# Peptides against a protein of PDB entry 5K2M, part 134

Target 1, 273 residues: chain A of PDB entry 5K2M
Amino acid sequence: MRIGITYTVLRREEMAIKERAGEFGEVVMLHEDDLLFPGNYDLDVVIIRNVSHFKALYTARLFESEGIPTVNSSRLIFEAGDKLFATLRLAGKVPVPEWKAALSEGGALRVPDSLGYPLVSKPVFGSWGRLLAKVNDRDSLEAVLEHRKWMKNPLYGIHYFQEFVEKPGRDIRSYVIGGEFVGAIYRYSNHWITNTARGGKAEPCSDPEVEELSVKAWEAFGEGALAIDIFESEKGLLVNEVNPNMEFKNAARVTGADMAGKLVEYAVEVAKT

## One batch from the design tools (peptide; made by RFdiffusion4, then SolubleMPNN)

Design b2_p21_3_s4 (from b2_p21_3, 8 letters changed)
Fold by OpenDDE base, seed 3:
Structure b2_p21_3_s4 (fold): chain B 273 residues (1-273), chain A 21 residues (1-21)
Amino acid sequence: as target 1 above (273 residues)
Amino acid sequence: GAIFDSEEELIAFAKEVDASD
């Protein structure tokens, strides 16, 4: 078996995936600079680890066009990597924060009529809590919308809002690969935006409700490897978002779970299908 | 995927995250 791994940066995750993949077959590391299409790739499966959402999406689709399956698939990257499209999948299967989408400034100004204040403005694409805004009042909403109007990317004209969820100084990140729950962590932060990449502490999360909810959230997509972000709210557990390009170094360290091995095992399964 | 003005900024941030514990 020949396993490709596409990457932008050789992180701890990519090093672990490479090491584990070597136990199953020949490993071909493919930096973004090495990728040309159409190409003559002799690969049974490709693990997509490009840092950019769009580069990951296009890389996956290009390999698929050559008849080579990818983990994750371009379909999953597309649907899970967009916060609105992910919400559309999740909302039919699991509890999610209340949300509204508007396609104009005039529509966006009516969002508080349904969600109230405070609310959270999110771009449909992005990671690490970038361009998240807590909107407490009408003046703040108008300011956010005015700034969005001057942003160059037309995707900023897609207005996605959630209710503001009061969290207990932490959130949950779980991992589901090929429908199997692999592990979960608490991410602690003194800020309403929780992310371990910003200096937050991680601790193991052993909660059967989190495990069950995480698997159900994965089933909304039905394939691949996902990190799942869950909020602890007064209304119970809420699935906030999913990530089809997951970081797992902290989760692997804290839980002892073989995230890289599970990802490779799933890729081998996909190659045989 | 992150919102960045450039691929260079995205790569730099990914490296920073990798270097962090």
Scores: peptide ipSAE 0.323, ipTM 0.819, DockQ to the pose 0.801
Fold by OpenDDE base, seed 2:
Structure b2_p21_3_s4 (fold): chain B 273 residues (1-273), chain A 21 residues (1-21)
Amino acid sequence: as target 1 above (273 residues)
Amino acid sequence: GAIFDSEEELIAFAKEVDASD
């Protein structure tokens, strides 16, 4: 078994994955600088750990073009890594925050007519809570839209909005790999954005409803390894988003779950199919 | 939230996140 691991930054997660992969076979670490296609890669599977969503997506697709399966697949990365595309998958299977998408400023200005205020404006791509805006009123909406006009990437012209969900000062991050629930944590924050990758208190989440919902959310995609962000709302649990390029150092530490091992085991299974 | 003008800034941020406990 030859296991590739693509990466941009050798983080704690990548180190853990490398270590665990070594127990199953030969490990080939592939920094982004090592990637050139078409190539003669002698690999049975590749674990995708590129930091950039787009680089991860293209890396996965390029390996797939060489007949090498990836974890995650380019399909999963594409669908799960885009907040709108992920919502489209999730909304058919699990409760999600109410949402609207608009393709113009004029459309976006009508979003409150349907969802009311407050709203959350999200870019369809991005990590670590970047460019999230709580939109409390018309003036704030106009300001967000005005700023979006000056953003160079055309994807910022895709206006994705959610209802603002009142959360109990925390959210839930769960992990499902190959359809198996691996673990979940509470992430605490005094800010409405609870996804603080730079720290914050994490605690184990042992809730059967979270486990069930997490598996259902994973089933909306039907493959791979996903981190799942869940909100505790007055309406019950809501699946906010998923991440096909998950960070898990804090979750592994807090839960004791072998996230890296489970990911590698799944990759080995994928290699054998 | 932080706006990243380049992928280099994204990588730098990822390193900061990794360094955080």
Scores: peptide ipSAE 0.321, ipTM 0.816, DockQ to the pose 0.518
Fold by OpenDDE base, seed 1:
Structure b2_p21_3_s4 (fold): chain B 273 residues (1-273), chain A 21 residues (1-21)
Amino acid sequence: as target 1 above (273 residues)
Amino acid sequence: GAIFDSEEELIAFAKEVDASD
């Protein structure tokens, strides 16, 4: 078996994936600079680890066009990597924070009529909590909308809002690969954005409710490897978002779960189907 | 910064995250 691994940065995750993939077959590391299509690649499966959501999406689709399956698939990357599209999948299966989408400023200005304040404004794309805004009032909403008008990417004109969820100083990041729950962590932060990339601490999360909810969240998509962000709210557990290109170094370290191995095992399974 | 204007900035941040625990 020949396993490709596409990457932008050789991170701890990519190193772990490479190492574990070597147990199953020949590993072909493919930096973004190595990717040219059509390329006549001799690979049975490709693990997609490009940092950019869009590059990951296009890379997956390009390999698929050559008949090479990818983990994750371009479909999954597309649907899970967009916060709004992910919400559309999730909302039919699991509890999610209350949300609204608006396609204009005029529409966005009416969102508080439904959700009230405070709100969270999110871009539909992006990572590490960038361009998240807590919107406490009308003035703040107007300011966010005004700034969005001048942003270069037209996707910033897609206004996605959630209710602000009061969290107990943490959130949960779980991992589901091929429908199997692999592990979960608490991410602690004094800030309302709990992403570990902003200095949050990680601790193991062992909660059967988290496990069950995580699997159900994965089932909303029905394939691949997902990190799942879950909030502990007064309403119970809420699935906030999913990530089809997850970081897992901290989770693997804290839980001891073989996330890289599980990802490779799933990729091998995909290659055989 | 929290805003990335280029892919290079995104990559740089990814490297920074990787370097951090």
Scores: peptide ipSAE 0.317, ipTM 0.812, DockQ to the pose 0.541
Fold by OpenDDE base, seed 5:
Structure b2_p21_3_s4 (fold): chain B 273 residues (1-273), chain A 21 residues (1-21)
Amino acid sequence: as target 1 above (273 residues)
Amino acid sequence: GAIFDSEEELIAFAKEVDASD
């Protein structure tokens, strides 16, 4: 078994994945600078850990073009890594925050007619709560839309909005790999954006409803390794988003779950399929 | 270019997150 691991930064997660992969076979670490296609890669599977969503997506697709399966697949990265595409998968299977998408400023200005205020503006791509805006009123909406006109990436012209969900000072991050629930944590924050990457406290989450909902959310995609963000709302649990390029150092530390091992085991399974 | 600058910032942020507990 030859396991590739593509990466941009050798983080705690990549170090853990490398270590566990070594128990299953030969490990080939592939920094982004090492990647050239078409290539003659002698690998049975590649674990994709590129930091950039797009670098991860293209790397996965390039290996797949060489007949080498990836974890995650380019399909999963594409669908799960886009907030709108992920919502389209999730909305048919699990509760999600109310959402609207608009393809123009004129459409976006009508979003409050359906969602009301406050609402949240999100880019369809990006991580760590970047470019999230709580939109409390018309003036704020106009400001967000005005700024989006000047953003260079045309994807910023895809207007994705959610209802603002009042959270109990925390959210839930769960992990599902190969359809199996691995673990979950609460992420505490005094800010409306809860993210441990921004200095939030993490605590174990042991809730059967979270486990069931997390598996159902994963089943909306049907493959791979996903981190799942869940809100505790007045309406009950809502699946906010998923991440096909998950960080797990805090969750692994807090829960004791072998997330790196589970990821490698799944990659080995994929290689044998 | 803008993509490069944004990618460098993304990598820098990823390193900061990794360095944080």
Scores: peptide ipSAE 0.326, ipTM 0.811, DockQ to the pose 0.449

Design b2_p21_4_s1 (from b2_p21_4, 13 letters changed)
Fold by OpenDDE base, seed 4:
Structure b2_p21_4_s1 (fold): chain B 273 residues (1-273), chain A 21 residues (1-21)
Amino acid sequence: as target 1 above (273 residues)
Amino acid sequence: GMGEPEEEFEKKVLEEVKKLF
């Protein structure tokens, strides 16, 4: 078996995936600078670890065009990596924060009529809580909308909003790979944006309700490896978003779960189907 | 708009990722 691993930066995750993949076959590390298509790649499967959502999406689709399956698939990356498309999948199966989407400023200005304030403005793409805004009032909404007009990427003109969820100073990140729950962590932060990448503490989460909800959230997509972000709210557990290009170094360290091994095992299964 | 190019955004992301080591 020949396992490709595409990457932008050799992170702890990519190092762990490389090491584990070496136990199953030959490993071919593919930096973004090595990728040229059409190509003659002799690979049974490719693990997609590009940092950019769009680079990951296009890389997956390009390998699929060569008849090489990817983990994750371009379909999954497309649907799960966009916060709005992910919400469309999730909302039919699991509790999610109340949300609205608008395609114009005039539409966006009416969102508070349905959701009230405070709102959370999200770009449909992006990581680490970048460009998240807590919108407390009309003036803040107008400012966010005005700033979006000056952003070059047209996807910033897709206005996605959630209700603001009060959290107990933490959120949950769970991991589901091939439909199997692998583990979960609490991410602690005094800021309304919880992220371990921003210096938050991580602790193990052992909650059967989190496990059940995480599997149901994965079943909304029905394939691949997903990190799932869950809020503890007064309404109960809410699935906020999913990530088809998961960071897991903190979760693996804290839980002791072999997340890299589970990802490789799943990639090996995908290669055999 | 005169906003940041996507490529510059990606570069900033990469710089942020490097700080996570």
Scores: peptide ipSAE 0.014, ipTM 0.507, DockQ to the pose 0.037
Fold by OpenDDE base, seed 3:
Structure b2_p21_4_s1 (fold): chain B 273 residues (1-273), chain A 21 residues (1-21)
Amino acid sequence: as target 1 above (273 residues)
Amino acid sequence: GMGEPEEEFEKKVLEEVKKLF
């Protein structure tokens, strides 16, 4: 078996995936600078570890066009990596924060009539809390919408909003690979955006409700490896978002779970189907 | 446009996030 691993930066995750993949076959490391298509790639499966959502999506689709399966698939990267498309999958299966989508400024200005204040403005794409805004009032909403008019990417004209969820100074990140729950962590932060807060502490999360909810959230997509972000709210557990390009270094360290091994095992299964 | 390339921004954010998670 020949296992490709595409990457932008050699992280601890990519090093661990490489090491574990070496137990199953020959490993071919593929930096973004080495990728040209169409190519003559002799690979049974490719593990996608590109940092950019769009580069990961297109890389997966390009390998699939050559008959090489990918983990994750281009379909999963597309649906899970867009916050609105992910919400559409999740909302039919698991509790999610209340949300609205609008396709114009005039539509967006009516969102508070349904969700109230405070609300959160999110771009449909992008990671690490980029361009998240807590919107407390009408003036703040108008300011966010005005700034969006001047953004060059037309996807910033897709207005996605959630209710603001009060969190107990932490959130949960869980990991599901091939439908198996692998582990979960609490991420502590004094800021409402947990993912970008300096000095975050991670602790293991051992909660059967988190495990059950995480598997159900994965089943909304039905394939691949996902990190799942869960909020502890007054309404109970809410699935906020999923990530098809999961970071797991600290989660693996804190839980002791073999996340890299589980990802490789799943990729080997995909190569055999 | 005069923005930092998205890839460079993602790399910088990633280096900060790698310390936390």
Scores: peptide ipSAE 0.015, ipTM 0.505, DockQ to the pose 0.035
Fold by OpenDDE base, seed 1:
Structure b2_p21_4_s1 (fold): chain B 273 residues (1-273), chain A 21 residues (1-21)
Amino acid sequence: as target 1 above (273 residues)
Amino acid sequence: GMGEPEEEFEKKVLEEVKKLF
């Protein structure tokens, strides 16, 4: 078996994936600079670890065009990596924060009529809480919409809103790979945006309800490796978003779960199908 | 209502993306 691993930066995750993949077969590390298509790739499967969502998506699709399966698939990356498309999948199977999408400024201005205030404005793409806005009132909504109007990327014209969920100073990140729950962590933050990249405390989460909900959230997509962001709300657990290009270094460290091994095992299964 | 078949949706998205470039 020949396992490709595409990457932008050799992080701890990519090093761990490489190490574990070496136990299953020959490992071919493919930096973004090495990726030319069409290419003559002799690979049974490719693990997609490109940092950019779009680069990951296109890389997956390009390998699939050569008849090489990817983990994650281009389909999964596309649907899970877009917050709105992910919400569409999730909303049919699991509790999600109340949401609205609007395709114009005039549509967006009517969102509070249904969701009230405060709202959270989210871009459909992007990571690390970039361009998340807590919208407390009409003036703040108008300001966000005005700023979006001058943003160059047309995807900023897709207005995605959620209800503001009061969280207990933390959120949950779980990991499901091939339908198996691998582990979960609490991510602590004093800010309404929980982000572990800013040095937040992480602790193991051992909650059967989180495990069950995480598996159901994965089943909304039905394939691949997902990190799942869950809120603890007064309404119970809510699935906020999923990530098809998960960072797991902190979660693996805190839980002791072999997330890299589980990802490789799943990729090996995909290669055999 | 049953959403559009996934393939039809992907095709529409690809067509819209092609119009952007």
Scores: peptide ipSAE 0.011, ipTM 0.389, DockQ to the pose 0.065
Fold by OpenDDE base, seed 2:
Structure b2_p21_4_s1 (fold): chain B 273 residues (1-273), chain A 21 residues (1-21)
Amino acid sequence: as target 1 above (273 residues)
Amino acid sequence: GMGEPEEEFEKKVLEEVKKLF
């Protein structure tokens, strides 16, 4: 068993994955600078840990083109890593925040007619709550749309909106790997954008409803390793988004779950299929 | 040229990761 691990930066997660992968076989660490294609990679599976969504996606697809399976697959990275495409998968299986997509400014200006205010404007790509905007009124909507016109990436012209979900000062992040629920945490924040990377407190979440919902959310994609972001709302639990390139150091620390081991075990299973 | 919003993002993530070490 030869296990590749692609990475941009050696984080705690990549170090833990490397350590656990060493128990199953030979580990080949592949920095982004080491990746040239076509290549002659002697690998049974590759664990994708590139920081960039697009680099992760293309890296996965490039290995797959050489007959090497990846965790996550390029399909999963593509569908789960795009907020709109993820919503399309999720909406058929689990409760999600109400959403609208518009492909023009004129379409986007009509979103409040369906969802009202306040809205959340999201880019379809990106992490860490970057370019999330709470849109409270028309003037704010017009401002967001105007700014998007001047952004160079054409994906900013894809207007994705959600209802604003009032949260109880926290959200839930769960982890499902190979269809197994591995664990969940509460992420506390006084800001409407919850992110543990901004110094938020994390606590274990032991809720059977969260576990069931997390597995169902994973089943919408049907493969791989996902972090799942869940909101506690007045309407009940809502699956907000998924992440196919999950950070788990805080969750592993707080829950004691062997997320790196579970990821490696799943990659070894994928290598055998 | 202003780097692609992604390159700027990668840079920022890299900077934040560097602060952790």
Scores: peptide ipSAE 0.016, ipTM 0.516, DockQ to the pose 0.033

Design b2_p21_4_s2 (from b2_p21_4, 12 letters changed)
Fold by OpenDDE base, seed 2:
Structure b2_p21_4_s2 (fold): chain B 273 residues (1-273), chain A 21 residues (1-21)
Amino acid sequence: as target 1 above (273 residues)
Amino acid sequence: GMGEPEEELQKEILKRVKELF
């Protein structure tokens, strides 16, 4: 068993994955600078840990073109790593926040007619809550749309909106790997964008409804390793988004779950199929 | 948001950079 691990930066997650992968076979660490294609990679599976969504996606697809399976697959990275495409998968299986997509400014200006205010404007790509905007009124909507026109990436012209979900000062992040629920945490934040680096407390989440919903959300994609972001709302639990390139150091620390081991075990299973 | 905050990644990058020098 030869296990590749692609990475941009050696984080705690990549170190843990490397360590656990060493128990199953030979580990080949592949920095982005080491990746040239076509290549002659002697690998049974590759664990994709590139920080960039697009780099992860293309890396996975490039290895797959060489006949090497990846965790996650390029399919999963593509569908789960785009907020709109992820919503399309999720919406048929689990409760999600109400959403609209528009392909023009004129379409986007009509979103409030369906969802009202406040709205959340999201880019379809990007991490860490970048370019999330709470849109409280028309003037704010017009401002967001105007700014998007001048953004160079054409994907900013894809207007994805959700209802604003009032959260109880926290959200839930769960982890499902190979269809197995591995664990969940509460992420506390006084900001409407819940994010752990702003000094937010993380606590274990032990809720059977979260576990069931997390597995169902994973089943919407049907493969791989996903982090799942869940909101507690007045309407019940809502699956907000998924992440096919999950960070898990805080969740692993708080829950004690062997997320790196579970990821490696799944990659070894994928290598055998 | 998808992942831990940019600030945490920046801290980790800065930590790793400091460990390399």
Scores: peptide ipSAE 0.015, ipTM 0.455, DockQ to the pose 0.048; fails the geometry check
Fold by OpenDDE base, seed 4:
Structure b2_p21_4_s2 (fold): chain B 273 residues (1-273), chain A 21 residues (1-21)
Amino acid sequence: as target 1 above (273 residues)
Amino acid sequence: GMGEPEEELQKEILKRVKELF
């Protein structure tokens, strides 16, 4: 078996995936600079670890065009990596924060009529809480909308909003790979944006309700490896978003779960189907 | 203070990600 691993930066995750993949076959590390298509890649499967959502999406689709399956698939990356498309999948199966989407400023200005304030403005793409805004009032909404006009990427003109969820100073990140729950962590932060990449503490989460909800959230997509972000709210557990290009260094360290091994095992299964 | 090695790595990743968009 020949396992490709595409990457932008060799992180701890990519190192762990490389090491584990070496137990199953030959490993071919493919930096973004090595990728040219059409190509003659002799690979049974490719693990997609490009940092950019769009680079990951296009890389997956390009390998699929060569008849090489990817983990995750371009379909999954497309649906799960867009916050709005992910919400569309999730909302039919699991509790999610109340949300609205608008395609114009005039539409966006009416969102508070349905959701009230405070709102969370999200770009449909992006990581690490980038361009998240807590919108407390009309003036803040107008400012966010005005700033979006000057952003060059037209996807910033897709206005996605959630209700603001009060959290107990933490959120949950769970991991589901091939439909199997692998583990979960609490991410602690005094800021309304919880992210371990911003210096937040992580602790193990062992909650059967989190496990059940995480599997149901994965079943909304029905394939691949997903990190799932869950809020503890007064309404109960809410699935906020999913990530088809998961960071798991902190979760693996804290839980002791072999997330890299589970990802490789799933990639090997995908290669055999 | 030197941010934790993780914060520097995240800054480099974010820098490279910005170059990709």
Scores: peptide ipSAE 0.019, ipTM 0.426, DockQ to the pose 0.034
Fold by OpenDDE base, seed 3:
Structure b2_p21_4_s2 (fold): chain B 273 residues (1-273), chain A 21 residues (1-21)
Amino acid sequence: as target 1 above (273 residues)
Amino acid sequence: GMGEPEEELQKEILKRVKELF
């Protein structure tokens, strides 16, 4: 078996995936600068570890066009990596924060009539809490919408809003690979944007409700490897978002779960189907 | 000195984000 691994930067995750993949077959590391299509790739499966959502999406689709399956698939990357498309999948299966989408400024200005204040403005794409805004009032909403008019990417004209969820100074990140729950962590932060990239404390989460909810959230997509972000709210557990390009170095360290091994095992299964 | 792998990652992310716009 020949396992490709596409990457932008060799992180701890990519090193661990490479090491574990070496136990199952020959490993071919493919930096973004080495990728040309159409190519003559002799690979049974490709693990997609490109940092950019869009580069990951197009890389997956390009390998699929050559008959090479990918983990994750271009379909999963597309649907899970867009916050609105992910919400559309999740909302039919699991509890999610209340949300609205608007396709114009005039539509967006009516969102508070149904959601109230405070609300959260999110871009449909992007990671690390970029361009998240807590909108407390009309003036703040107008300011966010005005700034969006001047952004060059037309996707910023897709207005996605959620209710503001009060969190107990933490959130949950779980991991589901091939439908199997692999592990979960609490991420602590004194800021309303909880992000592991900002040096927050992580602790293991052992909660059967989190496990069950995480599997159900994965089943909304039905394939691949997902990180799942869950809020502890007064309404119970809410699935906020999913990530098809999961970072897991902190979660693997804290839980002791072999996330890299589970990802490789799943990729080997995909290669055999 | 080559920046910490995290700084290089951030630079590469920023480069790749610019390519998306």
Scores: peptide ipSAE 0.019, ipTM 0.428, DockQ to the pose 0.041
Fold by OpenDDE base, seed 5:
Structure b2_p21_4_s2 (fold): chain B 273 residues (1-273), chain A 21 residues (1-21)
Amino acid sequence: as target 1 above (273 residues)
Amino acid sequence: GMGEPEEELQKEILKRVKELF
């Protein structure tokens, strides 16, 4: 068994994955600078840990083109890493925040007629709460839309909105790998954007409803390793988004769950199919 | 040497943000 690990930055997650992969076979660390295609890669599977959504997507697809399976697959990275495409998968299986998509400014200006105010404006791509806006009124909506016109990436012209969900000063991040629930954490924040990168406290989440909902959310995609972001709302639990490029350092530390081991075990299973 | 993984991650994020401009 030869296990590739592609990465941009050697984080605690990549170090843990490398260590655990060494128990199953030979490990080949592949920095982004080592990647050239087409190549002669002698690998049974590749674990994708590129920090860029797009670099991860293209790296996965390039290895797949050489007959080497990836964790996650390019399909999963594509569908789960886009907030709108992820919402389309999730909405048929689990409760999600109310959402609207518009393909023009004129369409976006009508979103409040359906969702009301306050709204959350999201880009369809990107991580760490980047370019999230709470839109409380018409003037704020117009300002967000005006700024989007000057953004160079055409994907910023895809207007994705959610209802604003009032949260109890926290959200939930769960982890499902190969259809198995591995663990969950509460992420505490005094800001409406919950992000562990902003110094939020993490605590273990042991809730059977979260476990069941997390597995159902994973089943909407049917493969791979996903982090799942869940809101506690007045309407009950809502699946907000999924992440096919999971950060798990804080979750593994807080829960004691073997996130890296479970990811490697799943990659070894994928290599055998 | 690779800096602290968090610092290198921040540098990579900043690089990508600059690439969007």
Scores: peptide ipSAE 0.017, ipTM 0.434, DockQ to the pose 0.040

